# Ledger of designs, part 35: peptides against a protein of PDB entry 2AUS

Target 1, 323 residues: chain A of PDB entry 2AUS
Amino acid sequence: ADIKREVIVKDDKAETNPKWGFPPDKRPIELHIQYGVINLDKPPGPTSHEVVAWIKRILNLEKAGHGGTLDPKVSGVLPVALERATRVVQALLPAGKEYVALMHLHGDVPEDKIRAVMKEFEGEIIQRPPLRSAVKRRLRTRKVYYIEILEIDGRDVLFRVGVEAGTYIRSLIHHIGLALGVGAHMAELRRTRSGPFKEDETLVTLHDLVDYYHFWKEDGIEEYIRKAIQPMEKAVEHLPKIWIKDSAVAAVAHGANLTVPGIVKLNAGIKKGDLVAIMTLKDELVALGKAMMSTQEMIERSKGIAVDVEKVFMPRDWYPKLW

## One batch from the design tools (peptide; aimed at target 1 K42 G45 H207 V210)

Design b2_p17_2_s2 (made by RFdiffusion4, then SolubleMPNN; from b2_p17_2, 5 letters changed)
Fold by OpenDDE base, seed 3:
Structure b2_p17_2_s2 (fold): chain B 323 residues (1-323), chain A 17 residues (1-17)
Amino acid sequence: as target 1 above (323 residues)
Amino acid sequence: SEAVREELEAYIDEALA
């Protein structure tokens, strides 16, 4: 999520009409909820599906979806996309994750050896998915981006770990225990990050959501519920972006593929096949799609399909048809 | 925890009543 991408301007004369669309910061509260994502602090105990069901009940919603399952006993960051934003969770599934884990060792190991061995697990590791996973139990590589030991108390090791999506921390701890020669198990786990969502001022509980919804409906105070819900655009911050002309927005909102002439600016480093976010010049999410060209091809070519549009989010009427 | 579920359900039910 933290990779700063260069922005390349293709059309420096492109302007946007301020009367068209609804920028993320200017949506009426009802519209903000319809295009919202909650940075939920999932409590330990319930499943991620039970929590999504409760959010729908609390906020009187028809649809919601989560940005990647947490086990019942695991707490922390669970992005929950609401209503018209529900499908944005697809952008969060491949996103990196961070956890704080408590590992319990099954024997005594010198602290220096613990530190040395855990450092060796940074980088590429081989894992087999657990039996309970919907993923076929084939050996696969996963990236461990970093391991930060927070505390060592005898046989208890508290650590922060950044990992590629679908890395199993329980399996990582098992392998660390094997490498230490004594064995280990996962005592506790909390997710502290899911892509652009982290532990910050936007993190809210189910109790907070109940209270904030009540303040809005009964007292007419919308400020709390407005702050508790992030715009759907937050859920795509980690993706490469393509910004399009006002004249191209309505066509893309109708499900048309993005063609090269519609591009105003784009991130560097887009490859063919990448998931990309198509944005307005007001940073509104129009659609997600698959890049059919590289960044370089999108700059050099005058025509052709730049993005195969897969998921439209923007309503068809926010921008006029200008083609 | 079943206790966490029951507490949350009760809190939601009270607020929606």
Scores: peptide ipSAE 0.368, ipTM 0.906, DockQ to the pose 0.734
OpenDDE base, seeds 1, 2, 4, 5: peptide ipSAE 0.360, 0.358, 0.366, 0.349; ipTM 0.903, 0.901, 0.906, 0.899

Design b2_p17_2_s3 (made by RFdiffusion4, then SolubleMPNN; from b2_p17_2, 8 letters changed)
Fold by OpenDDE base, seed 3:
Structure b2_p17_2_s3 (fold): chain B 323 residues (1-323), chain A 17 residues (1-17)
Amino acid sequence: as target 1 above (323 residues)
Amino acid sequence: SEAIRKELEAFIEEKLA
């Protein structure tokens, strides 16, 4: 999520009509909810699916989905995409994660040795998925981006860890325990980040959602529920972006592939096969798709399919057909 | 954790009734 991407301008004369679309900050409350993502503080106890079901009941929603399963006992950041935004969760599945974990050691180890050994687990690690995972139980590499030890109290080690998607913290702790020679297990786990969603002022509880919905429906106060729901565009902040002409928006919203002439600006470093977000010049999410060209090819070519459009989010009527 | 789940379930059912 923290990857800064250069923006390359292909058409510096492209303008956008302010009367078309609904920028994230200009959506009426009902439309904001329809295209929303909640940064939920998942409580320990319920499954991620139970929590999504409760959110649907609380907010009177037909559809919702979560941005990556947390175990019942695991608390913290669970992005929940609402209604028309539900499918945006696919952008969050490959995103990096951060956790705070409590590791309990099965023997006494000097603090200096704990620190030294845990530092060696930064970088590439080999993991085997657990039996309960839908993922084949083959050995695979995963990246540990960083380990920050927060506290050491005898056999209890509190640490922050940034990891590649699908890294198992329980397995990491098991391997650290083996490397220390005493063994270890995961006592507690909280997710503090899922891609662009983190512990910040946007984090809300189920209790907050009940109260905020009540304030809106009974008291006519929309401010709290508006603040509790992020625009779906938040869920794609970590993706490389392609910004398109107003004349291309309606075609993409109808499911047409993005062609090179429709591109106004794009991020550097797009490779063929990358998941990309197609945006309007007002930073509205039109669609997700697979890049069929690199950034360089999209700059150099005058024609061709730039993005294979996989998931459309924008309604077909927000922009006029200009073909 | 099961106690928290049941308490939360009861709270949600009470507020949605």
Scores: peptide ipSAE 0.317, ipTM 0.902, DockQ to the pose 0.922
OpenDDE base, seeds 1, 2, 4, 5: peptide ipSAE 0.314, 0.298, 0.306, 0.297; ipTM 0.902, 0.895, 0.898, 0.896

Design b2_p17_2_s4 (made by RFdiffusion4, then SolubleMPNN; from b2_p17_2, 10 letters changed)
Fold by OpenDDE base, seed 1:
Structure b2_p17_2_s4 (fold): chain B 323 residues (1-323), chain A 17 residues (1-17)
Amino acid sequence: as target 1 above (323 residues)
Amino acid sequence: SEAVRAALEAEIAAALA
């Protein structure tokens, strides 16, 4: 998620009308909620679906969705997209994850051997999904980006792990235990990151949401609930971006594909087939789509479909029709 | 309402116990 992407400017003279749209920081509270994502600290016990149902009840919402399931016993970072932002979770599902895990070894192993073997699990690993997974039980490769051992206390190993989406930490721990020759199991698991969402000042509990909603509705204090909800644009920070002309925004908001003339600036390194965020010059999310060209093709070509628009988020009336 | 809040808090507490 922390990949710095260069920004290539294609049209350095493009201006934006400040009267059009609603930049993330300028949304009225009701509109902010409609286009919001909560960085929820999921408690252990409930399912991710039960927690989403509670958020809907707490905040009086019709729709919400989560950015990737946490098992009932797993706590920590669960992004919950609200109302009109609900579909932004598609950007979070493929995003990298970080966990803190407690591994319990079934025998005594020298610390040096634990450290050496765990380091060998950085990189590509072969996993089989668990039986209870909605995913077909086929062998698949996953990336472990890093393993950081935090503490070793006899048979208990506390570690931080960064992984590709859909890596099973329980399976990783099982394989580490096999490699150590003694066996192991996952004692505890917390998710500390899901793409752009991490353990920071934006992390809130269900109890916080109850209180903050009460302060807004009964006391007229919107500050707490405003801070507890991130703009939907946060959920796409890790994606490559394409910024478009004001004149292209309404067409894309109506579901038209983005054509090359509409591009003002874009990230470097976009490949054909990548999921991209289409943004206004005010950093408002217009749509998600599939890149039909590379960054280089979008620079060199004068015409053609740059992005196949898959999901529109922006209302059709925020920008005028200029076609 | 305070009643709805209290009911939600109690439901959450019961589900987390």
Scores: peptide ipSAE 0.217, ipTM 0.858, DockQ to the pose 0.087
OpenDDE base, seeds 2, 3, 4, 5: peptide ipSAE 0.024, 0.041, 0.169, 0.082; ipTM 0.672, 0.697, 0.840, 0.789

Design b2_p17_3 (made by RFdiffusion4)
Pose (drawn by RFdiffusion4):
Structure b2_p17_3 (pose): chain A 309 residues (1-127, 142-323), chain P 17 residues (1-17)
Amino acid sequence: ADIKREVIVKDDKAETNPKWGFPPDKRPIELHIQYGVINLDKPPGPTSHEVVAWIKRILNLEKAGHGGTLDPKVSGVLPVALERATRVVQALLPAGKEYVALMHLHGDVPEDKIRAVMKEFEGEIIQRKVYYIEILEIDGRDVLFRVGVEAGTYIRSLIHHIGLALGVGAHMAELRRTRSGPFKEDETLVTLHDLVDYYHFWKEDGIEEYIRKAIQPMEKAVEHLPKIWIKDSAVAAVAHGANLTVPGIVKLNAGIKKGDLVAIMTLKDELVALGKAMMSTQEMIERSKGIAVDVEKVFMPRDWYPKLW
Amino acid sequence: SEEEEELEEIKERIEEL
């Protein structure tokens, strides 16, 4: 998921006018929240659905959604997209996820076999692909390991299968997500307590600094997604519901294949929309016309890059 | 546990909103 993509510039002269839109990290606080995402450290106990409901109540929001469900007892990274950016969590499906898990073996197994068997579970699995498994600690029947997986991978099922392969059986004692696409345990990971307090600092004390840092621009959700940057003049047509045509492309990532989920970005690096690529990168470069992206969801409001009559 | 106490405190604070 976190492979740095090469950027290919087709129109080296394209410029963006600062009058239109906002750099993503410079939105007025209200707009920042309307188009924000929270990198939330979900506590054990509540369901992911309940956590989102609490966030809507705390931030007095109309809409919100999470990216990738965590079970009630699972803690860790839970991206929660807010308001107008609620659907941006779609961008996380192609990106992977990472967990730290504690596996309790129902029988004694030599460490040698445990490491050998765990390694064999990398690759493909039926319940999804397991990118990597790294054993952190093996203390008796307790195995602590880090695992990277494709989205929708049930870790409980993976541990169960490891238990069967070892014949002794296995139980998942605990699980914590450490990564969900571009969201990881860094300075942006916040708790529900921080969110309530920072919201009070803003609405009661008038200080927006803390609630601002606790909420990321929605563009964060597309950091690991192939991108197509378009001219200022092309943003309005897309913002108004039209698919993206090739003439509007300024630069794009290499490796885009027909059918890939892509992010359409302004030259300010704001998220305009998510869509499916109808052409490859090379076709987008060589061709002068045609629909480059079948737009599935528009995020940018019509007001930022307006059509003028 | 400390995690359960913290969760109860946050539920109480959310109900007071």

Design b2_p17_3_s1 (made by RFdiffusion4, then SolubleMPNN; from b2_p17_3, 7 letters changed)
Fold by OpenDDE base, seed 3:
Structure b2_p17_3_s1 (fold): chain B 323 residues (1-323), chain A 17 residues (1-17)
Amino acid sequence: as target 1 above (323 residues)
Amino acid sequence: SAAERELEELRRRIAEL
């Protein structure tokens, strides 16, 4: 998620018409909501599905979806994509996640041993998905990017952990407890990050959403609800990007595959099969798709299908048909 | 708990919408 990607320019003469499209910061409030993602602080208690249903009721929405399930007892960062943006959550499913966890040990262990053993769990770990998961219960490798011990109080260990998508923190804590020789369980869990969404000034509660929607509808104050909703482009910040000519935007918005001549600039390190975001020169999300070429092939070739377009987000009328 | 009261208040506010 945090990989800074170089931008390679393929066409340095490509310009964009300022009258076409709606850049993320120039959307009217209704359009901003239609293409929005909430960085929700999910309360403990409800399911992620119940919380999405409540957001739909609070904001008078037909559709919404979440960027990765939190268990009922788990609080914190739950990205909720709204209306036309609902399908952007698929970009967040493979994204790295961070948690703060409280691990309770079932016996006394010296602090130095706790620190040493937890450090051994950085890197590749073997996990079996829990019974309640929709995932096949096969052994699989997952990455632990980092473990930061925040506090040790006797048998209680508070730690921050960065993990690959679909790493089970409960299973990690169980294995740490086994390695310590005393056993352990997960007492508390909060998600502090889901890809580009983190604990920051954009994090909002369900109570905030009730208040901010009321201020907009009854008092005519748009500021709060506008700040509470992020543009859908936020949900793709971690993906490799391809920026396209204005003349290619309408075709892609109609579901046409992106061809090599439409590319203006692109990120380095795209591989065949990668999920990529197709962007305008104004950083508007046009579509998600599968790369059919590497970055190098997209630079060297003059023709061919660069991206198989899977999901269009941009309306068909924001850019003119230039074919 | 405080969290249970906050969730109950939230449910009330949502029910009044």
Scores: peptide ipSAE 0.433, ipTM 0.927, DockQ to the pose 0.938
OpenDDE base, seeds 1, 2, 4, 5: peptide ipSAE 0.413, 0.424, 0.430, 0.425; ipTM 0.923, 0.925, 0.927, 0.926

Design b2_p17_3_s2 (made by RFdiffusion4, then SolubleMPNN; from b2_p17_3, 8 letters changed)
Fold by OpenDDE base, seed 3:
Structure b2_p17_3_s2 (fold): chain B 323 residues (1-323), chain A 17 residues (1-17)
Amino acid sequence: as target 1 above (323 residues)
Amino acid sequence: SAEAERLAELRERIASL
């Protein structure tokens, strides 16, 4: 999520009408909720699906979806996309994750050996998905971006780990235990990050949501519930972006593919086949789609399909039809 | 035991992050 992407300007004369659309910071509270994502602190005990069902009841919502399953016993960062934003969770599935884990060793190992062996697990590892996973149980590579040992207390090792999406921390701990020669198991796990969502001032509990919804509905105080819900645009911060002309927004909002003439600016390093976010010049999410060109091709070409539009988020009426 | 107490503290620390 923290990869700064260069922004290449293709049309430096492109302006945006301030009367069109609803920028993320200027949505009325009802509209903000309709296009919202909660950075939920999932409690230990319930399933991620039960927690989503509770949020729907608390906030009186028709639809919601989570940005990647946490096991019942696992706490921490669970992005929950609301109502019209529900489908934005697809952007969070491939995003990197961070966890804090407690590993228990099945034998005594010198601290220096623990540190040395755990450092060898940074980089590419081979994993087999567990039986409970919807993923086929084939051997696959996964990236471990970093391992930070926080504390070692005899046989208990507290550590932070940054991983590629679909890395199983339980399997990582099992392999570390094998490499140490004594075996190990996962005692506790918390997710501290899911792409752009982390432990920060935006993290809220189910109790916070109950209280904040009550303050809004009974006392007329919208401030708390407004702060507890992030704009859906937060859920795409980690994606490469393409910003489009006001004249292209309504067409994309109707499900038309983005053509090269509609591009105002774009991130560097887009490859053909990448998931990209199509944005207005006011940083509103119009749609998600598949890049049909590289960044370089989108700069050099005068015409052609730049993005195959897969998921539209923006309403059709926020921008006028200008084609 | 002192070990059970320390494991409880480590669990609480993980839950309080």
Scores: peptide ipSAE 0.036, ipTM 0.751, DockQ to the pose 0.046
OpenDDE base, seeds 1, 2, 4, 5: peptide ipSAE 0.015, 0.022, 0.018, 0.025; ipTM 0.604, 0.675, 0.617, 0.712; seed 5 fails the geometry check

Design b2_p17_3_s3 (made by RFdiffusion4, then SolubleMPNN; from b2_p17_3, 8 letters changed)
Fold by OpenDDE base, seed 5:
Structure b2_p17_3_s3 (fold): chain B 323 residues (1-323), chain A 17 residues (1-17)
Amino acid sequence: as target 1 above (323 residues)
Amino acid sequence: SAAEAELAELRKRIESL
């Protein structure tokens, strides 16, 4: 998520009509909700599914989905995509995660040894998914991006950890405890990041959502509920992007594949098979799709299918048909 | 716990909607 992707311009003369579409910052409140994602502070206790059901009740929604399960006892960042944005969670499932964890050691270990051993768990680790996981219990490699020890108090180790999606922090702590020779367990866990969603001013509670929806419906004050909901485009900030001509937008919004002539600019480092976001020149999400070409092929070729469009988000009427 | 009380209050608020 933190890698600033280079933007390569293919058509420097391409302009966009300001009358077409609804940029993320210019959506009416009802439309903003329909294309919204909540950066929810999930409380400890409920399942992620119960929390999604509660959000649907609070906001009077037909559909919602979450960007990656938090266990019942785990608090913190749970992105919840709303209504027409519900399927944007597909972009968040593979995204990196950050946690703050409290590890309790089952014996006394010198602080220098704790620090040395925990540093050895940065990089590739072998994990077995827990029994209750929907994932087949095959051994798999996962990347630990970083471990930052925040505090050591006797047998309690507070640490920040950045991990690949589907890394089990409980299993990591168990293996650290084995490497220390005393054993360990996970006492507490909070998720502090899910891809582009983090602990910041956009993080809201379920109580906040109840209050903010009330202020909108009873008092006519939309400001709070507007700030509590992020545009769906936030949920794709970590993906490689392809920006398209206004003349290509309606075709893609109808489910047509993106062809090379429709590309105005694109991120560097797209590989064939990557999940990509197709954007307008006003940074509106048109669709998610699978790259059928690399960035280099999309630059060098004059024709062909650049992206196989898997999921359209944009309504068909936001841009005119120009074919 | 404080967290259980807060969750119970939240459930009550949501059930009243």
Scores: peptide ipSAE 0.333, ipTM 0.902, DockQ to the pose 0.915
OpenDDE base, seeds 1, 2, 3, 4: peptide ipSAE 0.299, 0.295, 0.321, 0.312; ipTM 0.892, 0.889, 0.897, 0.894

Design b2_p17_3_s4 (made by RFdiffusion4, then SolubleMPNN; from b2_p17_3, 8 letters changed)
Fold by OpenDDE base, seed 2:
Structure b2_p17_3_s4 (fold): chain B 323 residues (1-323), chain A 17 residues (1-17)
Amino acid sequence: as target 1 above (323 residues)
Amino acid sequence: SAAEEELRRLRERVESL
């Protein structure tokens, strides 16, 4: 998620009308909620689905969805997309995750050996999905991006781990324990990151949401609930972006594919088949789609379908029809 | 546990809405 993507400008003369659309930071509170994502601190105990049901009840919402399941016993970062933004979670499902884990060893192991063996688990690992997962129990590779040992206290090992989506930390700890020769189990697990969402000032509890909604509805104070909800555009920060002309926005908002003439600027390194975010020049999310061209092809070609539009978010009336 | 009691209080608050 921390990869700064280069921005290539294709049309340096393209302007945007300030009267059209609703930029993320300028939405009325009701509209902000309709296009919102909560960086929730999930408590241990409930399922991710129960927590989403509670958020819907607390905030009086018809629809919400989460950016990737946490087990009942696992706490921490659970992005919850609201109302019209609910389907933005599709951008978060494939995103990398970070965890802090407490591993308990079933025997004594020298610290130097713990450090050496855990370093060998950085990179590609082979995992079998757990029996309780809805995923077919086929062996699959997963990337461990990094392991950072935070503390070693006898048989207890506290560590930070960055992983590819759908890596099972419990299975990783089991395999580390086998490699150490003593066995191990996961004592505690917290998710500290899900793509662009991390432990920061935007992280809120379910108790905070109860209080902040009450302050808005009973006291007329919208500031707290406004800060507790991120714009849906936050949920696509880690994706490659394509920024489009004002004249192309309404067509894409109607579900038309993005054609090459509509592109103003784009990120470097887009490949054919990548999930991309289509943005306005005001950084509003119009749609998610599949790249039908590379960045290079989108620069060199004068015509053709650049993006197959899969999911529209923007209402059809925010920009005028100019085609 | 303290976590179970916190979760109980949260359930009661959400059920009272």
Scores: peptide ipSAE 0.306, ipTM 0.892, DockQ to the pose 0.901
OpenDDE base, seeds 1, 3, 4, 5: peptide ipSAE 0.301, 0.288, 0.305, 0.295; ipTM 0.891, 0.887, 0.891, 0.889

Design b2_p17_4 (made by RFdiffusion4)
Pose (drawn by RFdiffusion4):
Structure b2_p17_4 (pose): chain A 309 residues (1-127, 142-323), chain P 17 residues (1-17)
Amino acid sequence: ADIKREVIVKDDKAETNPKWGFPPDKRPIELHIQYGVINLDKPPGPTSHEVVAWIKRILNLEKAGHGGTLDPKVSGVLPVALERATRVVQALLPAGKEYVALMHLHGDVPEDKIRAVMKEFEGEIIQRKVYYIEILEIDGRDVLFRVGVEAGTYIRSLIHHIGLALGVGAHMAELRRTRSGPFKEDETLVTLHDLVDYYHFWKEDGIEEYIRKAIQPMEKAVEHLPKIWIKDSAVAAVAHGANLTVPGIVKLNAGIKKGDLVAIMTLKDELVALGKAMMSTQEMIERSKGIAVDVEKVFMPRDWYPKLW
Amino acid sequence: TAEKIKEEIEEYIDEKL
């Protein structure tokens, strides 16, 4: 997921007017929240659905959604998209996820076999692909390991299968997500307590600094997604419901294939929309016309890059 | 333990709202 993509510039002269839109990290606090995403450290106990409901209450929001469900007892990274950026979590499906898990073996197994068997579970699995498994600690029947997987991969099922392969059987004692696409355990990971307190600092004490840092621009959700940057003049047509045509492309990532989920960005690096690529990168460069992206969801409001009559 | 944490968080949120 976190492979840095090469950027190819087709129109080296394209410029963006600062009058329109906002750099993503410079939105007025209300708009920042309308188009924000929270990198939340989900506590064990509540369901992911319940956590989102609490967040809607805390932030007095109308709409919110999480990216990738965590079970009630699972803690860790739970991206929660807010308001107008709620559906941006769609951008996380192609990005991977990473967990730290504690596996309790129901029988004694030599460490040698445990490491050898765990390694063989990398690649593909049926229940999804397992990118990597790194054993952190093996203490008796307890195995602590880090695993990177494709979205929708059920770690409980993976541990169960490892138990079968070892014959002794296995149980997942605990699980914590450490990564969900671009969201990881860094300075943006916040708790529900921080969120309630920072909201009070803002609505009661008038200080927006803390609630601002606790909420990321929605563009964070597409950091690992192939991108197509378009001219200012092309933003309005897309913001108004039109698919993206090739003439509007200024630059794009290499490696885009037809059918890939892509992010359409302004020259300020704001998220305009998510869509499916109808052409490859090379076709988008060589062709002068045609629909480059079948837009599935528009995020940018019509007011930022207006059509003037 | 996880249910106790859930209850404490819910109580905390109700007190703050």

Design b2_p17_4_s1 (made by RFdiffusion4, then SolubleMPNN; from b2_p17_4, 6 letters changed)
Fold by OpenDDE base, seed 5:
Structure b2_p17_4_s1 (fold): chain B 323 residues (1-323), chain A 17 residues (1-17)
Amino acid sequence: as target 1 above (323 residues)
Amino acid sequence: SAEEIKRELENYIEEKL
């Protein structure tokens, strides 16, 4: 999420009609919910699926999906995409994660040795998926982006860790304990970040959602429920983006692939095969797709398929057909 | 416990909604 991507402008004269679409900040409350993502503070105890079921019950929703499973005992940031936005979770599954973990050591270790050994776990690590994972138990490499020790109290080590998606913190702690020579286990774990979603003013509990929905339905107060739900565009902030002409939006919304002439601006560093977000000039999410060209090829070429459109989000009628 | 947290939340939902 922290990768600032340069924006390359291909058509500096491209304008957008303000009457077309529904920008993320200007959706009616019902439409905002239909295209929403909750930055949920998942309590410890329930499964991520039980929490999604409760959100559906509370908000009277037909569909919802979560941006990456938290174990029952794990609390913190669980993005939950609603209704028409449900499939935006595919952008969040591969996103980096941050956790705060409490590691309990099974023996006494000098603080200097703890700090030195934990620093060696920054970078590429080899992990085996846990037995409870639906993933085949093949060894896989994962990135640990950073480890920040917050506190050391005897055998208890509180630390922040940034990791590649699908890194198992329990397995990391086990390996740290082995490297320290005393063994260790994960006492507590909280997820503090999932891609663009973090612990901030947008983080809400299930209790907050109950209260905010009640205020809306019984008192007519929309403000709280509106603030509790983020626009689906938040869930793609970490992806490379391609912004398209108004004349291309309706085609993409009908499931047509994005062709090079439709591109107004794009992020640098797109590679063939990357997941990309196709955006309007008003920063509305049209679709997710697979890049069929690099950024450089999309600049240099006058024609061809730039993006293979995999999932449309935008309704077909928000923009006119201009062909 | 996980069950207590679930029951409390279920009760809170039933009280408010």
Scores: peptide ipSAE 0.433, ipTM 0.927, DockQ to the pose 0.642
OpenDDE base, seeds 1, 2, 3, 4: peptide ipSAE 0.412, 0.422, 0.389, 0.397; ipTM 0.920, 0.923, 0.916, 0.918

